# Ledger of designs, part 335: peptides against a protein of PDB entry 6RGO

Target 1, 392 residues: chain A of PDB entry 6RGO
Amino acid sequence: MALKLLGFNQDATCFSVISSNKGVTIYNCDPFGKCFELEKSTSNDEELDFLVEMLFSTSLIAVVDKTIGASKRKKLKIVNTKRKATICELTFPHEIMDVIMNRKIICVVLKSDQIFVYDISCMKLLRTIDVRGEKLKSTSKFRNSEAVGDIGVRVSLSTDNNSILCYSSYSKSDKENAPLNDIVVFDALKCIQINVLPAVHQSNIVCIACSPDGMLMATASEKGTIIRVFKTIDTENDEPILVNEFRRGSRPSRISEMKFNHDNTLLACVGESDTIHIFALPVTTTEADANEDDTLQQSSHSLSSSINGLQYISKGLANRFGKIIVSKIPTQSQQRHVAYIKIPENAKYRIGFPKDTTNTIHICGEDGNYLVYSIPRNEVGPCTLVKSNTFD

## One batch from the design tools (peptide; made by RFdiffusion4, then SolubleMPNN)

Design b2_p28_4_s1
Fold by OpenDDE base, seed 3:
Structure b2_p28_4_s1 (fold): chain B 392 residues (1-392), chain A 28 residues (1-28)
Amino acid sequence: as target 1 above (392 residues)
Amino acid sequence: SEKKKEEREKLEKEDEELLEKLEKLKKE
């Protein structure tokens, strides 16, 4: 049977899949088992395509049926899984490309490069963000949206109540083919733009992850060789907005998903490669808790890579405020993974971090495997398989 | 342990209250 992965929910307690014969199935991770099914609405042997976003472990899901006809692809259904009932239905002017949510906000991304921001509690529209409209004020030519291939606006939302939205935006280059290589940081609750990070990559951004608290953001381009981690907010202390640069590999490979763990100590990435990479983030110890004398020699090898060597090479890409965001970090300061998981080359995988266990990662594959791995702390190496289950 | 349980019970209650609010919108 052909499986298509939809991914994990925000806390990795559930994952969603499309089964060609059944429709959408949601699995619980612990105890492992099927918790919900959305039956196939059509008897036809058409390839099923859905978007499903689940609100944590709740009975609330957002569903978009993309299988048949342009009309269905424009409809968002909010469903109570416990009651098996549609709560409400929203219709959009364009095809829905992505849906993300937390306990406060739903964001709907359209093929038109528009982001609709809703208050989840009342389904009231708070903001429409037109990612193209910011460019169109400078360039008169509507490029027909048809010629921009699989490269649309990417979004990520913090899973906390702060509701920090990060999205890709078009660079201000006068070129008709300006890449989606800027990032906007947006407070979805206050409906204000916090930051703009210009030209964070040389090519289009294809993957974004926001940390659970919204304080960090990771980005990857079409090349997928370098992952950059940024602060979402400028700190008063003139600290660099770019906090990490990771090297996934030397060969180009598309990254499909990235996730932070719940304490911002790890960043995982998955994509077209045979390897899930896990990177360690430096814990910014706020100096305050220096007083408790507890002699636990946890040799946190703070890989304090002394990013002190970000010599302000004056030719850096300035933000809208003249700050250099991306200097050419010397290739020597690019950190490698601290841990990895080998996966089948031809199987798409999705990743999730459970809230309660910061050193555990959940993965699921289109091969029908749900796997739980332990992440090594003290050594660079493979993750250890802790639990395995199968689904169909 | 107890603080994690209280946080979970609080979140479960907030999530139930959210679902009840959304279900009221269907009746209007």
Scores: peptide ipSAE 0.292, ipTM 0.830, DockQ to the pose 0.481
Fold by OpenDDE base, seed 5:
Structure b2_p28_4_s1 (fold): chain B 392 residues (1-392), chain A 28 residues (1-28)
Amino acid sequence: as target 1 above (392 residues)
Amino acid sequence: SEKKKEEREKLEKEDEELLEKLEKLKKE
């Protein structure tokens, strides 16, 4: 059977898959097993495509039927899985590309590069963000979205109640083909833009991850060779703070997903490569714990390579050329993974970090494997397989 | 820890209250 992975929920307690014969299935991770099935509404041998966003381990899911020929690609269903009932249905003017949620907010991304922000408690529209709005004034050419591949607005939402929304935006270049290489940081509750990170990559951003607390964000471009981690809110001299720059590899490879662990100490990435990479983040010691004198000189070689290397090259014409983030970090001094997992090259995998075990990662594959790995703490090396389950 | 249990029980209650609010919208 062809499996298509939808992903883990926010705390990696569940994951969802599309089975060609069954429709959408949700699995619980512990104890491992099926917890929900959404039956296929059509007998046709059409390739099933769905968006399913879960709200943690709750019975609340958001579902979009994206199956080709389905008049449902513009419809968001909010479903109670315990009751097997649709709570409400929203219809949008354009095809739904993505849906993300937390306990406060649902964000719906449309093919029109619009983001609809809803209060989940009452399904009221709080804001419509038009990511094209500044650009549509100059270029009446709707990019025929058919020929330019899967490059749309990318979004990530903090899993906490602060509801920090990070989204990709078009660079302020007069070029008809400006890349989606800016990031906007948005308070989804207050409906206020709080930061803009201009030109964080040279090409379109294809993957964004927000930390659970919304304080960090990771970005990857179409090249997928470099991952950048920024502070979301804080700025130095009105410039974005680059916390980390990681090298995934030398060969271009699309990153499909990135996730922070729940304590912001690890960042994992997965994509088209045979390897899940796990990177260590510097522990931000909050000033408060500095008083316990425990002089354990564990000579952890802090690979605190001082990332002094971001230069915004503002080319001197202030109005036309957006600031470009240029890494000054030599390619040899870029931080690499601290841990890795080898996966089948032809199988798509998804990743999740469980809340209770910060050194554990959950992964699932379109090969029907659900795997739990332990992440090494003190050594650079492979993760250790702790648990394995299969699903179909 | 008891505090983690209380936080979980609080979140579960908030999640149930959210579901009940959304289910009321279906009746209107």
Scores: peptide ipSAE 0.279, ipTM 0.824, DockQ to the pose 0.476
Fold by OpenDDE base, seed 4:
Structure b2_p28_4_s1 (fold): chain B 392 residues (1-392), chain A 28 residues (1-28)
Amino acid sequence: as target 1 above (392 residues)
Amino acid sequence: SEKKKEEREKLEKEDEELLEKLEKLKKE
């Protein structure tokens, strides 16, 4: 059967799948099993396309039916899964491309490069962000919408109540075809722009992850060879703080999803490659007060890779062509993965980090596999399979 | 731990209160 993965919820307690024969199914991870099913409304052998975003382990889901007709692709349904009832329906001027939420905010991304920000508690519109309209205020010509292909605005939202929204924006370059290579950090509750990270890649950003606390963000371009991690809010000399630069690989490969674990110690990425990569983030030692006593010799081999070279992404050396060149961090400071999972090359996978087990990752595949892996703590190597389940 | 249980019970209550608020909007 053709399966299409929608992904994990915020805490990886559930994942959602489209089955061509059944419609949308939500699975619980532990105990493993179906917890909700949305039946196919049409008997036709049409390829099912849905967006489903679940609010943690709650009965609240946001659903967009993208299968049939341009009108349905513009409708967001908020559904109570326990009652099997639509709570409300919102209609947008353009096709819905993405939906993300936390306990405070729903963000709806449109094909028009607009982001609609709602208060989830009352479904009140707080803000419309027009990513294209911001470009009009810059001397740069609009990209003709036809040439954009798969390149749209990417978003990520913190899972906490601070509701830090990170989104890709068009660079202020006078080029007709300015890339989506800027990042805006936005307080979704206060509806204020907090930060702008200019030209974080040379090409369009295709993947963004915000940390659960909203303090970190990861970005990947169309090349998918380099992942950059930045602080979201903090700046140094009014410049963005680059925390990490990770090398996924030497060959171009699209990254489809990235996620931080709940304590910001790990970043995972998945995409078109045969490998899920897991990177260690340097634990910023918060000065834990050195209170005295208990002698438990947990040999935390802190891989204190002394990353002495916090290269400021100085306001890019404007080369003779006005390109903000992100100063090439010396290839010597590029970290590789600390752990990996091998997956089938032709199977799309999704990733999730459970809240309670920071060294565990959940993955699911369009091959019908739900897999739980343990991440190695003290060595660079493969993850260990802990649990496996199948789904149809 | 008791603290994790209390945090979970608090989140479950906040999530129920959110659902109740949203269901009131359907009646208006």
Scores: peptide ipSAE 0.298, ipTM 0.833, DockQ to the pose 0.479
Fold by OpenDDE base, seed 2:
Structure b2_p28_4_s1 (fold): chain B 392 residues (1-392), chain A 28 residues (1-28)
Amino acid sequence: as target 1 above (392 residues)
Amino acid sequence: SEKKKEEREKLEKEDEELLEKLEKLKKE
């Protein structure tokens, strides 16, 4: 059967797939098995396309039917899976491109480059963000919407209750062809813009990941060779803080998804390449837990020696036009992966990090494989397969 | 262990209360 992956939920306890014969299926990861099926509403041999966002392990899902020819591409259904009942239905002026949620917020991204922010508890619209409207105030020429290929606004939301929303925005260049290479950091609860990271890449941003706590953000461009990690909220002298710059590879390859683990110690990326890359982040010692007296003298041979070179506080070269350009970390200071997983070149994979096991990664493929890997802690190398299941 | 159990029970209760609020909106 042709499978299409929708991805993992926020805590990687479930994943969603489209089966050509059945419609949407949600699998539980542990114990492995089907937990929900949404039947195909059409008898036609039309290629099924859906957006499905699940709220953690709850019975709450957001569903968009994106099937070709369907007028339903503008409709968001909120469904209780336990009751198999629609709770509410929202209709938008434009096609829905993405839906993300946490326990407080639903964000709906439209083909119009608008982001609708809702309070999930009452489905009240809190704000409409018009990413094009911000650009049009700076540039008088409407680009005809027809020539906007696969490059739209990208979003990521923190999985915590702080509800930090990161989205790609158009650079304030006078060029008609301004790339989506700025990032806006937005408090979705207060509806306040917190930060703007200008020109984080030279080309369009195609992938964004927010950390679970909303304190970090990873970005990748259409080249997918370099991943940048920034602080979301914190600034140094009103300049964006670049925490890490990772090199995925030398060859251009699209990154489709990135995820932080629950404690912000790992960043994984997947895409069109034969390899999932896992990068180590520097452990920010939060001073708070220093009070438990546990005397375990275990000689951590700290891999600390190789990390010392990354204190390139990128002094922003304020270019002559007062635009803060995030300075590139020198190519010599670019970190590589600490771990990897080999995947089939022609199979799309999705990734998820479970909350309870920070050194475990869940992956699933359009090849019908659900795989659990252990990530090595003290060595650079391949991940170890711990569990495998198949689905159809 | 106990603190993680209390955090889970709190989240489960918040998720149930959220679902109950949303199910009320369907009746209005």
Scores: peptide ipSAE 0.292, ipTM 0.831, DockQ to the pose 0.456

Design b2_p28_4_s3
Fold by OpenDDE base, seed 4:
Parts: C-alpha cells; sequence; structure tokens
Structure b2_p28_4_s3 (fold): chain B 392 residues (1-392), chain A 28 residues (1-28)
C-alpha cells in the first residue's frame, strides 16, 4: 500500500501517516500501536493528501484535507481524537500549505505566503503576517506565484510556551525573483518581530527548525549542502550570531526536515538522501559557578573538542548592494555529522526526538518502518538500532 | 524521578484544561 508520512508530534510520542485505502492513522510510539484513525470520506481512488498536526500526546489534532477535487484545502479542522469530534472549523481564503502548533499558538501557512497566528485557547486570530505584502513595501516586484514551483514560506515554532516563530521571507532585492532567503524571528504571543536574519543562504530556504526553547534556529537552502545554526534573539553589534555551520554533503540534496533534540545538543536532518545526519551542537557552557566539591571520576570522555569559539562575527560582506551576506565560515571549519542513519534512497523518512532520552532518535519511513536509534556519545559513527516496528 | 512525574501530571492537567476551553467554543 502507498504510505505517505505526515511526521512526528513535538515530543516524538506519536507519528501520523496517510494510508491510500484507510485515510489518516496516528500511531503511538510506546507502547507501539494505532491510537487514532480518520477514515477517508471519498470512495474514489484519488490520491489522499492531508496535513495533520498533533498537540504533543493530547487528543487535540489539526487536520486539513488536501485531496485533489476536495473543496477542503482551505479548511482547518480542530478535532478531539478521544471524542472523534470536530471542535471547530476555520476557512481560509487560500490553500493551507502548513500547520504548526504548541500549547499556546497555532500557525497556519497559506499558498498566498500569509501566516495566520492564532491563540489556541480561544482560536482567536492574533496576527496575519503577509510575507508578500512586506516584500511589496520594500520596492520588490511581485513574483508571479506561477514561477515559484515548490518554493513557499517555511515556518518553525518553538515547542515551549515562549512561542518563537521563525519564518522565511523575501530578501529586499530589487530583483523580480528575490529569493526566500531571509529569516524573520517573531514572538507569536506578543505579535512582535524580534529579529531579522538577512540572506542566510544564497538560494531559497526550504527547511527551518527552531529549537524547543526558541533560542536556536537551523536553516537549509535548496542546495541542502550546508546547514546553518543561528541564535534567534541574541545579536552581536546588531548582526546575526552564527553558532554553527554544518556540511551535510558536497552533492546537492533536498532536506525535508530538521529537528533539535530537547536539550539543544543535537541537530538531525533528513531528506532525499540515503542518510539521516546528526550533528553535535557546542554545549554553551553556561559558566555555572565552579564552587562545589570533589567526588567520583566517572570518565565521561566528553569529546570537548575545544573548538575555540570562533565567534565568526559574520562580518557581513556588504555586497555591492549594501546587503549583509552572512560571511561563509571557512570550508575548513565546517563540521560534519557526528552520527548517521542509513535509510533506503527512495524512502521518505521523518524524524523525532523524544523528551526523556536526549541520545535517542525516532524515525519512520514510507516503507512502513518505525525505528528507534541510539546516538553514539563518544564516537563518530552509525547510530545503533534499539527498537523496530512495522505499520501498514 | 518523582519530580518528572509531577511535571508530566501538571502538563497533562494543563492540556486537559486547554481541551475543556476549546470545547466551550463549540457551544458558542
Amino acid sequence: as target 1 above (392 residues)
Amino acid sequence: SEEREKLREEEEKKDEELLKKLEKLKKE
């Protein structure tokens, strides 16, 4: 049967899939099993397409039926899975492209490059962000929406209550074809822009991940060769702080998903390649006061590779047009993965990090595999398979 | 730990309160 992956929830306790014959199924990870099923409303052999976003381990889901021919692509349903009941339905002027949520906020991304920000507790609209409208105010001509294939606004939301929203925006270039290569950091609760990271890649941003606490953001372009990690809020001399630059590979390959673990020590990425890459983030040693005493030498060889904090102050090479281009970290300082998982080349996979086990990753494939891997701590190498389950 | 269990129970209670708030919107 053709499976289509929807992904994991925020804490990787559940994942969602589309089965061509059944509709949407939500699986619980532990104990492994079906926890919810949404039957297809149509008897036709149409390719099913859905968005499903689950609120952690709760019975709250957001559902969009995107199936071809369905006049439902503009409708967001909030469903209680325990009651099998629609709580509310919202209708949008344009097709829904993405839905993200936490315990405070729902963000709905439209094909119009609009982001609708809602208070989840009352489903009140807090803000409409018009990414195209902001571009117009900056003298850049409208891109005809037709020439932008799979390139739309990308979003990521912190899973905490601070509700930091990161989204891709159009660069302030007078070029008709300005790329979606700026990032805006937005406080979704206060409805204020916190930061703008200009031209973080040379091409359109296709993947964004916000850390659970909203303090870090990872970005990848259409090339998918380099992943950049930035601080979201903190700036140095009004310039964006580039924390890390990771090399996924030399060959272009689309990254479909990135996630931080819950303690911001790991960043995973998955996409069209045969490899899930896991990168170690430098532990910002908060100078915890060096005071207290003596005991047990358990030799956790933390590979404290003293990568001297080359705060590469991205001296924004002002290009000839006065734009801050994030200075490329020298290719010699580009970090590779610390761990990897091999996956089938043609299988789409999704990733999730469980809250309680920072060195564990959950993955699921369109091949019907749900896999739990242990991430090596003290060596660079493959992850170890700990648990496997199959689903249809 | 008992502290993690209490934190989980408090999160679950908040999530149930959120669901109860949303269910009131269906009645309006």
Scores: peptide ipSAE 0.279, ipTM 0.816, DockQ to the pose 0.493
Fold by OpenDDE base, seed 5:
Structure b2_p28_4_s3 (fold): chain B 392 residues (1-392), chain A 28 residues (1-28)
Amino acid sequence: as target 1 above (392 residues)
Amino acid sequence: SEEREKLREEEEKKDEELLKKLEKLKKE
């Protein structure tokens, strides 16, 4: 049976899949099992496509039927899974490309490069963000999204109540083909732009991850060779703070998903490669606990020592064409993974970090495997398989 | 810890209140 992965929820307690025979299925991770099934309303011969966003382990889901020919590609359904009932339905002027939520906010991304921000408690529209701005309204060239792997606006939302929204935006280049290589940081509750990170990559951003607390953001471009981690709110000398630059690999490979763990100590990435990469982040010791004198000279050369390379993205020299070029951090200062998981070639995987176990990662594959791995702390190496389950 | 369990119960209660609020929107 063809499985299509939708992903984990915010705390990796559940994941969702599309089965060609059954429709949407939600699995609980522990105890492992089916917790919800949404039957398909379409013929057996249609390739099923859905967006499903879960709200943690709650009975609240947002569903979009994206099946080709379905009149429903513009409709967001809010469903109570315990009651198997639609709570409300919203209709949009354009096709829904993505849906992301937390306990406060639902963000709906449209094919028009608009982001609709809703208060989840009352489903009231708080803001419409037009990412194209005024200049691109005239270029009615909807990129025929069929041929070039749908380079649309990417979004990520903090899982906390602060509701920090990070989204990709078009660079200020007057070219009709401006890349989506800027990041905007937005307070979704107050509806205020907090920060703008210009030209964080040379090409379109295809993956964004916000940390659970909204303080960090990871970005990857179409090349997927370099991952950059920034502070979201803080700036130094009106410049974005680059916390880390990670090298996933030398070969171009699309990153489909990135996730921070719940304490911001790890960043995982997955995509078209045979490897899930896990990177260590510097623990920001808050200055407060520096007073305890515990001189324990534990000579454990923990992997922590190499992370101190806070590199400023030097103001990319405005080239003769006004393009901010992010200075390439020297390849020698690019950190590698601290841990990895090998996955089958051509199998799509999704990743999630559980809240209670910061050194554990959940993964699931279109091969029907749900796997739990332990992440090594003190050495660079493979993750250890702790638990495995299969699903259909 | 008891404090984590209490925080979880408070989150679950807030999530149930959210669901009850959204279910009222269906009646209008």
Scores: peptide ipSAE 0.264, ipTM 0.806, DockQ to the pose 0.483
Fold by OpenDDE base, seed 3:
Parts: structure tokens; sequence; C-alpha cells
Structure b2_p28_4_s3 (fold): chain B 392 residues (1-392), chain A 28 residues (1-28)
């Protein structure tokens, strides 16, 4: 049977899959088992395509049927899984490309490069973000959106109540083919743009992850060789917005998903590669109470890679004050993975971090494997398989 | 442990309240 992975929920307590024979199935991770099934609406052997976003371990899901007809691809259903009932249905002017949510906000991404931001509590539209409209104010030519292939707006939302939305935007380049290589940071609750990070990659951004608290974001381009981690908010202390640069590999490979763990100590990435990479983030010790005593030798490998070289060259050249955030960081500052998981070639995997265990990662594959790995703390190496289950 | 369990119960209660609010919107 062909499986298509939809992914984990925000706390990795559940994951969703499309089964070619059944429709959408949601699995619980612990205890492992089916917790919800959405049957096919059609008897045809058509390739099923769905978006499903689950609100944590709740009975609330957002569903988009993408299988048949342009009309269904424009409909978002909010479903109560316990009641097996549609709560409400929203219809959009364009095909839905992505849906993300937390306990406060639903964001709906359209093929038109529009982001609709809703208050989940009342399904009221708070904001429509037009990512193209921002480009059009800077560049007079409407390029017909049809010529932008599989490269759309990417989004990530913080899982906390701060509801920090990170999305890819078009660079202000006078080139008709401006890449989606800017990042906008948006407070989805207040409906305020917090920050704009220009030209964070040379090519289009294809993957974004926001940290659970919304304080960090990770980005990857089409090349998928370098992952960059940024602060979402400018700190008063003139600290560089770019906090990490990780090398996934030397060969180009698309990254499909990235996730932070719940304490912002780890970043995992998965994609077309045979390897899930896990990177350690430097713990920004806020100088909270250093009570002296517990000299647990955290071997602070102070990867004090002196990122000294990000001089904010405020060169006062012409009115495009894009802070050059990404100077050529010397290749010496590029950190490698701390841990890895080998996965089958050509198997698509999804990743999730459970809330209760910061050194555990959940993964699931289109091969029908659900796997739990322990992440090594003290050494660079493979993760250890702790639990395995199969699903159909 | 107890504080985490209490936080979970408070989250679950808020999530149930959210579902009850959304279900009222279907009746209007």
Amino acid sequence: as target 1 above (392 residues)
Amino acid sequence: SEEREKLREEEEKKDEELLKKLEKLKKE
C-alpha cells in the first residue's frame, strides 16, 4: 500500500498518514495505535492528497482534501475527531498549500502566496498577508504566479501562545525572478511585523522551522547544504541575529522538514538524504542564578567559534538598507551534526520532538516504520533506537 | 511531576473549552 506522511503534531504525541486504501489515519505514539480515521469520500483509485494539521493531542484537526477538483483544494474543514463532525468549513479564493496552528492561531497558506491568519477561538480573520503584494509595491511587473514552479511561500509557527509566525518573502531585487530568500517574522496575535531578514540564502527558502517559544528560526534553501539559525527578535545588546550556521552536507539535497526540540537545544532536519541530522544549539545561558554548587561537568565544548567576523558593515551605499545579515561566514564556523539517524534511501521521513524528553526524537517513514531514537549527549555519533512500531 | 501534570490538565481543559466555543459557531 502506498503511504504518504503528513507529519507529527506539535508535541509529537501523534502523527498523521494517508493510506491509499483507507484515507487519513492518525496514530497515537504512546501507547502506539490508531486514534482516528477519516475514510475516503471517493471510491476511485485516485491518488489521495490531504493536508491535516492536528492541535496537539486534542480532538481538533484542520483538513484539506486535495485529491479531487480545484474546489475541494480551496476548502478548509475544522473537524472534531471525537464527534466525527465538521465544526466549520472555510473556502479560499486559491488552492491551500499549507495549514499550521497552535492554541491561538490558524494560518492558511494559499498558492497565491497569501497567508490568512485566524483567531482559532472564533475563526475570525485577523490578517491577510499578501507576500506578492509586498513585492509588487517594490517591483512594477506582475509575473504570472503560474511560472513559479514548486517554490511557494514557506511558513512556520511557534507552538506556544506567543504565536510567532516566520514566512519566506521575495527579495527586493529588481530582477523579475526575485527569489523567496527573505524571512519575515510576524506576531500573529498582535498582527505586527517584528522583523525582516533579507537574503538569508542565495536561492529560494524551501524549509523554515520556528522554535516552540518563537525565539529562534531555522532556514534552508533549495541547496539544503547549509542550515542557518536566527534570532527572531533583535536583542538590545547588538548580538548577531545569525546565531548558528550548520552544514548538513556537501552534496545538494532538499530538506523537507526541520524541528527544534522543546528547550531549543537541538535542531533536527530530514529530507531526500539517507540521513536525519541533529545539531546542537548553544544554550544561551541567560545569567540567571549561577548558584555555585552543581559542577556537573557539562563539558561546555564552548564551540566559541568566534563568529567575530559578522561585522555589520553599515556601508552607507544607496537607500536599500538591507542589513547584510549573511556575510560570507568563513567555512570554519560551519558546525556539523552532533547526532544522526540513517534512514532508507528514497523513503520519506517526518520528525517530531516529544515535550517530556529533550533527548528523544520520534520519526516515521512512508515505509510504515514509526521509530523512537535516543540522542547521544556526550559524543558525536548515531542515535540509538529505543522503540519501533509498524503501521499500514 | 505534579506541576507538569497540573499544567497538562490545565492545557486539556483549555483545549476542551476551545472545542466547545468552536462547536457553538456551527449553531449560529
Scores: peptide ipSAE 0.277, ipTM 0.815, DockQ to the pose 0.533
Fold by OpenDDE base, seed 2:
Structure b2_p28_4_s3 (fold): chain B 392 residues (1-392), chain A 28 residues (1-28)
Amino acid sequence: as target 1 above (392 residues)
Amino acid sequence: SEEREKLREEEEKKDEELLKKLEKLKKE
């Protein structure tokens, strides 16, 4: 059967798939099994396409049927899975491209490069963000919507209640082909723009991940060779803070998904390559727990020696146009992965980090594999397979 | 353990309250 992966929920307790014969199936990770099934509305052998976003382990899902006709692609259904009942239905002026949520906010991304921000508790529209409207103030010519291929606005939302929204925006270049290479950081609750990170890549941003707490953001371009990690809120002299620059590989390859673990110590990435890469982030020692005196001298043969190359490049090169371009970290200070998982080259995989175990990663494939891996703490190497299940 | 369990029960109660709020919107 052809499977299409929809991905994990926010805490990796569930994942969603499209089965060609049945429609949408949600699996529970532990204990492994089907927890919800949405039957196919049509008897036709049409290729099923859905967006499904689940609110953690709750009975709340957002569903968009993209299978047939321009009208269905504009409808968002909020469904209670326990009651098998639609709670509400929203209709948008344009096709829905993405839906993200947490316990406070739903964001709906349209093909028009608009982001609709809702209060989930009452489904009240808080704000419409027009990413093109911000570009139009700088560039007189609308490119006709037809020629913008697979490159749209990308979004990521913090899974906490702070509801930090990161989205890609068009650079203020006078060129008709301004890339989606700026990032806007937005407080989705207060509806305030917090920060703007200009020109974080040379090409369009195709993948964004926000940390669970909203304090960090990872970005990747169409090249997918370099991943950059920034602070979202904090600035140094009104300049964006680049925390990490990771090298995934030398060859261009699309990154489809990135995820932080729940303590911001790991960043995983997956895409069209045969390898899931896991990168270590520097532990920000919060000064708070310094008070417990316990003298346990255990010899931290800390991996400190390889991390010495983190020059905080605070110096934005002000390019001739007065824009602070995030200075490229010298290629010598680019960190590699600390762990990896080999996957089949032609299988699409999705990734999730469980809340309870920061050194465990959940992965699922369109090959029908659900796999749990342990991430090595003290060694650079392959992850260890802990559990495997199959689904159809 | 108990504090994590209490935090989970509080999250579950908030999630149930959210669902009850959304179900009221269907009746109005």
Scores: peptide ipSAE 0.272, ipTM 0.812, DockQ to the pose 0.486

